# Peptides against a protein of PDB entry 3OIQ: the designs that were tried, part 151

Target 1, 212 residues: chain A of PDB entry 3OIQ
Amino acid sequence: KNRIFVSSSKDFEGYPSKAIVPVQFVALLTSIHLTETKCLLGFSNFERRGDQSQEDQYLIKLKFKDRGSERLARITISLLCQYFDIELPDLDSDSGASPTVILRDIHLERLCFSSCKALYVSKHGNYTLFLEDIKPLDLVSVISTISTKSTNSSKHSSSELISECDLNNSLVDIFNNLIEMNRDEKNRFKFVKLIHYDIELKKFVQDQQKVL

## One batch from the design tools (peptide; made by RFdiffusion4, then SolubleMPNN)

Design b1_p26_5_s4 (from b1_p26_5, 7 letters changed)
Fold by OpenDDE base, seed 1:
Structure b1_p26_5_s4 (fold): chain B 212 residues (1-212), chain A 26 residues (1-26)
Amino acid sequence: as target 1 above (212 residues)
Amino acid sequence: MKEVEPDEELLKELIEKLKELVKKLS
């Protein structure tokens, strides 16, 4: 069965009320919710949804039902946070309590671009997205990809039917949405408040703002 | 978004679809 690329989380409103569909999307990491009983990741492409919060448009569930799945979830969170340089509270507290991590509004400090593979699972008109795979994307690589419009067909012969075009279009859309948020005085998001705001990102944003 | 708790029936359907996916990759 082919994996479906999803450009908007609104696409799920048209999905079957009882189905399992492998999906993929690209979005920014917005939240991490790790408790004793649940592990959730929030993602957003910041598409305009009226007056609704643009955060957590994709809520992704990690399997968290047994000691093995809990360990895998904790390792996944640790590796993501290490990659994005997200400070986690010390998970090593000698108290046999499983560490709780609740992070929100991650996009206000860091642009954590991620390519996510998930299973859409629906029952009775509700759905859950279960994480299958996650690939963090390097911001410099994202900027270079958008800037060059590079049809550099790197012959990565991975038979994954994600058109390089769908990925690139989604990355462009996310940046355009962030530029709009940055222009809105009511929006908390500002590029200059990012911890990693450098000369390269500044130049890229300025060049994209001239085209919009 | 209301989280669907996978009941036993949904878990069975997941397991069957995963078995079908594994059979297509082998």
Scores: peptide ipSAE 0.022, ipTM 0.615, DockQ to the pose 0.224
Fold by OpenDDE base, seed 4:
Structure b1_p26_5_s4 (fold): chain B 212 residues (1-212), chain A 26 residues (1-26)
Amino acid sequence: as target 1 above (212 residues)
Amino acid sequence: MKEVEPDEELLKELIEKLKELVKKLS
């Protein structure tokens, strides 16, 4: 299956009005919307889109139509939140009511880098992205990956059809966008407000800011 | 973005078409 790497959610504007396309992207988790009837994950690379919200540039649906898919969605959310140290309200409501979770602006507190595989499904010029797979990325690993690639085109033959270059370029672009947001006094995003803001991240941001 | 919920049937049909395409490319 040729999976297309997507660097921008604008790419979908050029996609066929009736198609299924397997896609992959890397982005920051920005929102979680779990209700009784749907589960949505919002992601963003914070690409500048004029005056449009930079949140939820990639809106990903989890299947949520039966007890099995609902359970899988809840487990997926739980595991992601555990990985990123996101506090969820107790999903174990004995009350038989499906717990509602609405988290927004996750990126203001935590940088939740995620590699997502999704199905682009379009009909009549509208599309939906369905989650196929999600891999949370460790921030230290992201920082190390960006820092090392300034010098080493090491031929790691990862059999992943996605150019290691595409992933890294997207990670760099995300950080550059975050740096620009951090410099903007009107933007709510500030690195120093991140719960996990440490000396390593501080140093990395300072070093990247000198290049921009 | 208008969330288009594709009909479950459309999603099934399209998944089957993808499986067939993958089998032809393998």
Scores: peptide ipSAE 0.025, ipTM 0.618, DockQ to the pose 0.155
Fold by OpenDDE base, seed 5:
Structure b1_p26_5_s4 (fold): chain B 212 residues (1-212), chain A 26 residues (1-26)
Amino acid sequence: as target 1 above (212 residues)
Amino acid sequence: MKEVEPDEELLKELIEKLKELVKKLS
């Protein structure tokens, strides 16, 4: 099954008005929206779209139709938040009320890089992205991958059609966009406001800023 | 683009159309 790598959420404007297309992208987690009836994850690569909000460029739905899918969605959110050290309100509230989680602007505090596999499903020019798989990416690993021109062609099975180059290019583009946002005095994003801002990230940003 | 809440019927219709397309390509 050929999965398409997506570098921009604008690519979906050219997609068929009635289709199912397996896609993959890399982006930063920007929002989590869990209610009694739905589960949504927002992602962005912060591609410039004029004066429009750069938040939630990829809105991903988790299946939330039955007790099994609801449980899977909750476990998925819990595992992501545990990985990124995101504080969730107590999901274990003994009150039989389904816990509501609404987090926004996650990227202002944490760089939560994620590789997402999704199904693009469209009808009449409208679409929804359904989550199939999510892999959180470690920031140190992302920085190392960008800094080392990937000489490690680890010959791990050529069966995933997604070029390691496409992933790396998208990671570079995201960092470049973040650097531009950091330079903009009107933008709320600042690297120094990240809770995990360290000497390694500082050095990496300074080195990338010299190339831009 | 507006988010579609595809009802379960729409998903079934799209899956069947994809199965038909795959059968025509095989």
Scores: peptide ipSAE 0.023, ipTM 0.596, DockQ to the pose 0.159
Fold by OpenDDE base, seed 2:
Structure b1_p26_5_s4 (fold): chain B 212 residues (1-212), chain A 26 residues (1-26)
Amino acid sequence: as target 1 above (212 residues)
Amino acid sequence: MKEVEPDEELLKELIEKLKELVKKLS
């Protein structure tokens, strides 16, 4: 079965009540929940969904059932945090307890673009997304990719089952949603409050705001 | 939506689907 690109987490409402479907999406990392018993990653495209929280639209579970899977989950979290320069709370690790990490609203401080491969697994009308692969995306590379979309379809035949167009469209949609959130006085998200807010991001946002 | 814990049956279905995918890629 081909991997399905998902542009919205609403697409899962139309998915079978008992199925396993390989999916891929691009979204911003919004939360990390690592405890002794589970590991969850929250992602969002910040699509407007009425009065519901725009956070954690994609809740991704890491396998966390044995010492090997727990170790892999902890390494995955550490590598993601290192890549995005996310400060983990000081795990005063002098107590032999497994470190608990609960981070929320990551998007308020850092834009952590991620391409995720997951398994959609449903039973009795409920579903869970299990992480298969995660690729963090560099913000400069995301900005450059969106900015160059106005000049020349170079048909590089990358044999990846997911069109470069689907990824680029989702990245544009995320930025458009962030621009709308930034304009909303009631929304906590502001580009100027990002730790990595620089002249390049400022210019890009200003240029995108003229097109919207 | 409530989180679905994969039961043994669902894990078996996952393993069989993964085996079928590997066989199609080999």
Scores: peptide ipSAE 0.022, ipTM 0.606, DockQ to the pose 0.247

Design b1_p26_6_s1 (from b1_p26_6, 13 letters changed)
Fold by OpenDDE base, seed 3:
Structure b1_p26_6_s1 (fold): chain B 212 residues (1-212), chain A 26 residues (1-26)
Amino acid sequence: as target 1 above (212 residues)
Amino acid sequence: LLEELQKTLKELFEKQKEDIENYIPE
């Protein structure tokens, strides 16, 4: 089956009640919930959904069946957190209890852009997204990509599954949504509160704010 | 780091495939 690019998690409402569909989306990592039995990764593009929380719009599941899969999930979380400079509580604590990790509101401190591949699995109208792959995206690369493609439609016909346009549009949409959140006095998100808030991000946000 | 991440994710996904096919969403 061809992989489907998903621009909104609302797209899943139109998906078959019984299917397995490979999907891909781009979003910010918002939460990590690691337990003894599963890991949930929350992602969001911060699309406005009325009164619903804009966080965790995409809940990606990693299921454990054995110690080997649990270990791989822990390594996955560790590697993601290393890439994003997210401080994890010591996963190696010698307490024979499987360490639980609960991180929320990650986007309030760090913009963790991620290109996610998942399997949409539905049965009886309910669905779960299973993690297939995550590509963390560097913020500088995201900013550069948005800034350069607003001017040059370079027809790189790379024949593979997801239009470079879909990726870019999703990145632009995320930034636009973050700008709206930043303008809202009631919203906890503020660019100036990001740990990695620099002159480049400041300039980019200021330039985007003039277009919106 | 990215290569290790991709390798780990691939291995984890392959282990989950059998469970995914039989999975009942909550």
Scores: peptide ipSAE 0.582, ipTM 0.941, DockQ to the pose 0.940
Fold by OpenDDE base, seed 5:
Structure b1_p26_6_s1 (fold): chain B 212 residues (1-212), chain A 26 residues (1-26)
Amino acid sequence: as target 1 above (212 residues)
Amino acid sequence: LLEELQKTLKELFEKQKEDIENYIPE
């Protein structure tokens, strides 16, 4: 089945009440909820939804079925946090309790751009997104991609290529939404509060603000 | 790091396939 690129989590409102659909999206990691029974990853593109929370627009589930799958999920979370320089509480605490990790509002400290592959699974009108793959995106690479508008479609012949246009449009939309949030005095998001706020990001934001 | 992540995710997904096909969303 062809993978569908999703630009908005509202697209799922039009999806079949009983289906399994491979999907792909680009968003910021906003939350991690690891428990004894499951892991949930929250993602957002910060699309305006009236008075609704802009956080956790995409909830991605990792289900545990055995100790092996639980271990793989914990390793996945550890590797993602290592890539994004997210501090996890020491999972090695000698208390034989399975470590519970609850991180929220990750985007207030770090911009964790992620290209996600998931399975949309619906039944009786409810749906769940199951994690298939995550590609973390480096912020420097994201900035360069938006700035260069590289029409160099390297035809890498793999049949699962996201349209470079869809990726670029989603990245631009995310940045535009973040700029709007930064301008809103009521919004907690501010670029200057990011741990990794540097001269390059500052310049990029200033240049994008002139176009909006 | 990325190769290890991709390998781990692939293994985790393959283990979940049977459960995903029979899953009832909450």
Scores: peptide ipSAE 0.581, ipTM 0.940, DockQ to the pose 0.941
Fold by OpenDDE base, seed 1:
Structure b1_p26_6_s1 (fold): chain B 212 residues (1-212), chain A 26 residues (1-26)
Amino acid sequence: as target 1 above (212 residues)
Amino acid sequence: LLEELQKTLKELFEKQKEDIENYIPE
């Protein structure tokens, strides 16, 4: 089955009430909710949806069925957090209680760009997204990709089912939405409050703000 | 790090396939 690129989580409103569809999207990691029975990863592109929260527009599930799958999910979260320099509470607490991790509003401190592959599974009109794969994207690479949109169609035949155009458009849309949030005095998001706010990001934001 | 992440995700996803096919969304 061909994988569908999703530019908005609203696209799922038009999906079949009973289906299994492989999908792919690009978004920022916004939340992690690890429990004894499941992990939920929240992602957002910060598309404006009226007065609704812009967080967790894509809720991705990792389901546990046994101790082996639970361990793999915990390792997945640890590796993802290590890549993004996200501090996790000590998962190694010798207290035989399964470590619970609740992180929210990750985007207020770190821009965790992620290319996600998931299965859309629907029944009776409700749906769940199951994680198949996640590729964390480096912010420097994201900035470079957006800035160079005009020059290097390097035909790297990477067998990745995403058109380079769809990825780049989604990355631009996310940055534009973040710029709008940064301009809104009521919004908690500010680029200058990011832990990794550097001269490169500052310059990029300033240049994009002139075009918007 | 990325290779380990991809390997872990692949193994986790393969273990979930049977449950996903029978899954009822809440």
Scores: peptide ipSAE 0.578, ipTM 0.940, DockQ to the pose 0.945
Fold by OpenDDE base, seed 2:
Structure b1_p26_6_s1 (fold): chain B 212 residues (1-212), chain A 26 residues (1-26)
Amino acid sequence: as target 1 above (212 residues)
Amino acid sequence: LLEELQKTLKELFEKQKEDIENYIPE
């Protein structure tokens, strides 16, 4: 089956009640929930959904089968946090309990852009998204990609099933949604509160705000 | 770092693939 690019998590409402569909999307990492039995990664594009929380629009599962898969999931979380410069709570190693990591509202401190490949698995109308792959995106590269109207990259890299257009449109939509959140006095999100808020991001946001 | 992440994710996904195909969402 061909991989489907997903622009909204609402697309899943139209998906079959019994299916396995490979999907791909771009979103911000919003939460990490690592327990003894599972890991969940929350992602959002911050699409407006009425009065519902804009967090965790995509809940991506890393399933544990055994101690080996649990270890791989923990390594995955460690590597993602290292890439995004996310501080993990000090795992007080002294309690022989497997460390539980619960991070929420990651987007309030860091913009963790991520290109995700997942399997949509549904049965009896319920679905779960399983992580296949995640490519963290550097913010400077995201800003550059949006700022440079990509007219000419005719390089068919045969392996990336995402159209460059779908990626760029999703990145623009995310920034537009963040700009709207930043303008809303009731919204906790503010660009100036990001730990990595620099002159480049400031300029980019100011330029995008003129178009919206 | 990215290569290590991709390798880890691939290994994790391949180990889970059979269980994912037979998975019943809650």
Scores: peptide ipSAE 0.582, ipTM 0.941, DockQ to the pose 0.947

Design b1_p26_6_s2 (from b1_p26_6, 14 letters changed)
Fold by OpenDDE base, seed 5:
Structure b1_p26_6_s2 (fold): chain B 212 residues (1-212), chain A 26 residues (1-26)
Amino acid sequence: as target 1 above (212 residues)
Amino acid sequence: LLKKLQEALKELFEKQKEDILNYVPE
């Protein structure tokens, strides 16, 4: 089955009540919820949805059923956090309690751009997204991609026909939404509060603000 | 790092694939 690029989590409202659909989207990592029984990753593009929270628009599940699959989920979360420089509480507590990780509002401190492949599974009108793959996107690379509008059709033969245009449009939309949030005095998001806020990001934001 | 992440996710997904395909969303 061809993978569908999803630009909005609202697209799922039009999906069949019983389906299995491979999907891909680009969003910011907003939350991590790892417990003994489940692992959930929250992602958002920060689309305005009235008075509803803009966080966790995409709730992605990592399912495990045994100690082996639980270990793989923990390794996955550890590696993802290492890539984004997210500090995890030391999992090495000698207390035989499986470490619980609950992180929220990650986007307030770090912009964790992620290209996600997931399996949409619906039944009786409810759905769950299962993580298949994640590609962390470096912020410098994101800024460069938006700035250059590079039609570099690197025909990397990855058989998934996701238009470079869809990726670029989604990245632009996310940044525009973040700029709007930054301008809103009621919004907790501020670029200057990001741990990795530098001169390059400052300049990029200032240049994008002139176009909006 | 990225390769290890992708390998771990691939292994996890393949181990869960049957259960995912038969999953009933809550």
Scores: peptide ipSAE 0.605, ipTM 0.951, DockQ to the pose 0.957
Fold by OpenDDE base, seed 4:
Structure b1_p26_6_s2 (fold): chain B 212 residues (1-212), chain A 26 residues (1-26)
Amino acid sequence: as target 1 above (212 residues)
Amino acid sequence: LLKKLQEALKELFEKQKEDILNYVPE
């Protein structure tokens, strides 16, 4: 089965009530919920649903069932957080109590762009997304990708089933949504409050704001 | 770092694949 690129979490409303569909999307990491029994990653493109931007539009599950798979989930989360420079409490504490980690509103401090591959699994109209793969995207690379109108359709890296257009459009949409949030005085999101806010991001945002 | 992340995820996914394919969403 071909992997489907998903531009909106609303696309799942049209998906079969009983299916297994490989999907891919690009979004910002917004939350991490690690417990003894589950790991959930929240992602959002901040698509407006009515008057509010929704956090955690994509709830992605890392499934584990034993101590070995739990350890792999913890390693995965640790490595992901290291990539994004997110401070986690020590997950390796040998104190037999599995530490619970709850991070929310990650996007208020860091823009953690992520290309996710997941399995959509539905039964009886309910669905769960299981993480298959995640590629953290560097912000500089994201800015460069958006800024370079990809006229170069020619590098079909045959392995990434996402059209370069779908990726770029999704990244642009995310930034546009963030710009709208930044303009809203009631919204907690502000670019200037990002830990990694630099001159490059500032310039990019300023230039993008002139087009919107 | 990225390679290690992908390897860990791949291993985790493959270990859980059967249970994922048979999973009943709540």
Scores: peptide ipSAE 0.606, ipTM 0.951, DockQ to the pose 0.972
Fold by OpenDDE base, seed 1:
Formats: structure tokens, sequence, C-alpha cells
Structure b1_p26_6_s2 (fold): chain B 212 residues (1-212), chain A 26 residues (1-26)
């Protein structure tokens, strides 16, 4: 089955009440909720939805059922956090209690751009997204891609990759939404409060603000 | 790092595939 690119989590409102659909999207990691029984990853593109919270627009589930699959989920989260320089509490604590990790509002400190592949599973009108794959995106690469309007179509003709156009549009939309949030005095998000706020990001934001 | 992440996710997904296909969303 062909993978569908999803530009908005609202697209799922039009999906069948009973379906299994491979999907792909680009968003910022906003939350991590690791428990003894599951892991939930929250993602958002910060699309405006009236007065509702813009966090966790995509809730992606990692399910585990045994110690082996739990270990794999923990390894996955540890590696993802290592890639984004997110500090996790020690998951290796010899304390016989499975360590719980609850991180929220990750986007207030770090822009964790992620290309996600997930399986949409619906029944009786409810749905769950299961993580198949995640590709962390480097912020420098994201800025470069948006700024250069990447002419490097690596013609990797594999029918399962996001079109370069869909990726770029989603990245632009996310930045535009972040710029709007940064301008809103009521919004907690501010670019200058990011741990990795540098001259390159500052310049990029200033240049994008002139176009908006 | 990325390869290890992808390998762990692939193995996890394959182990859960049957349960995912039969999953009832809450």
Amino acid sequence: as target 1 above (212 residues)
Amino acid sequence: LLKKLQEALKELFEKQKEDILNYVPE
C-alpha cells in the first residue's frame, strides 16, 4: 500500500472509521510519555485550532507487551533523546520499578524536527497511530532546506519517500506557526529561550519574519 | 546512532505487528 503524506492531523477526521493506512508526516517532538505499559510520543506542527492547545496534535504510540519489546522501546527513546540532546532520567536505574519518563513542552527548549512514518489504525471511529520509523532532522539542515528551496532532488525514485515539496511545505508551515507563536505575548514559545538559539537561527527567523 | 534507532524501531514494530493489526483504539 502506498504511504500517504499527512500535512495536518485534521486529515484523520476524513479517514475511514475502520482502516489500516500507512502515513507519514513532519512535525516537532513536543512530549514523551514512557510508562510500564506503553510509550506515547507527542508531535505538533502548531497549526492553529481555535482556542485549543496546539501541543500533541499527533500522538504516536509505541506498544510493548513483554520485557523484550519494552527494552526495545526504552532503547528507541534513549537514542532519540541522545540525537536531540534531551536529558532523560537514568532509564538504567537498578531499582526494580520500571522508570517512568514524562517530558512535556519539549519545543520550548529545543526544536526537535522529526519525519515520522506511522500506521494509522481505526476502529469504531477512534484511531491510534503506531510508530514505524522516525528520522530526526537537524535544525541546520532544515534551515538550509527552506532557505535554498532545495534543488537537490535526489531522484531516489523510491515511491515511499515524502516528496521534497511536501517536506518543504510542512517545514515552512511549522516555522510560520512558530513565528506567530513567538509574536503572541500570551504564548510561552520564544525563539530566544531555545537552548540552541544561535546566530544562524536568529538570522533565519528575522528573514522569515520579513516575509510574513 | 540513526542506524541503531531505525533497527530498534524496526524490530519493535515487527514484534508488535500482529497486535497492531488487531488493535482496537480506545
Scores: peptide ipSAE 0.604, ipTM 0.950, DockQ to the pose 0.943
Fold by OpenDDE base, seed 3:
Structure b1_p26_6_s2 (fold): chain B 212 residues (1-212), chain A 26 residues (1-26)
Amino acid sequence: as target 1 above (212 residues)
Amino acid sequence: LLKKLQEALKELFEKQKEDILNYVPE
């Protein structure tokens, strides 16, 4: 089955009530909820959805059923957090209690751009997204990709039909949404409060704000 | 780091594949 690029989590409202569809999206990591039985990763593109929270628009599930799969989930979360410089409570704590991790509002401190591959699984009108793969995106690379009309077809001939255009458009949309949130005095998101707020990000935001 | 992440996810996904195919969303 061809992988479908998803620009909005609203697209799933039009999906079949019984299906298994491979999907891909780009979003910011907003939450991590690791329990004894599952991990949920929240992602958002911060699309305006009326009264709905802009957080956790994509809830991605990592399920585990045994100690081996639980260990893999913990390793996955640890590595993801290491890539984004997110401090996790010590997941290796010798206390025989399964480590519970609850992180929320990650985007208030760090912009964790992520390209996610997932399986959309629906039955009886309800759906769950299962994580297949995640590619963390470096903020400098994101800024560069948006700023450069990427004429550079990186010759990675991976036959995945996801157009570089869809990725770029989604990244632009996310930044535009963040700029709108930053302008809103009621919104908790502010670029200047990001731990990694630097001169490059400042300049990029200032330049994008002139176009919007 | 990225390679290890992808490998862990791939292994985790393959272990879940049967359960995912039979999964009933809540």
Scores: peptide ipSAE 0.605, ipTM 0.951, DockQ to the pose 0.942

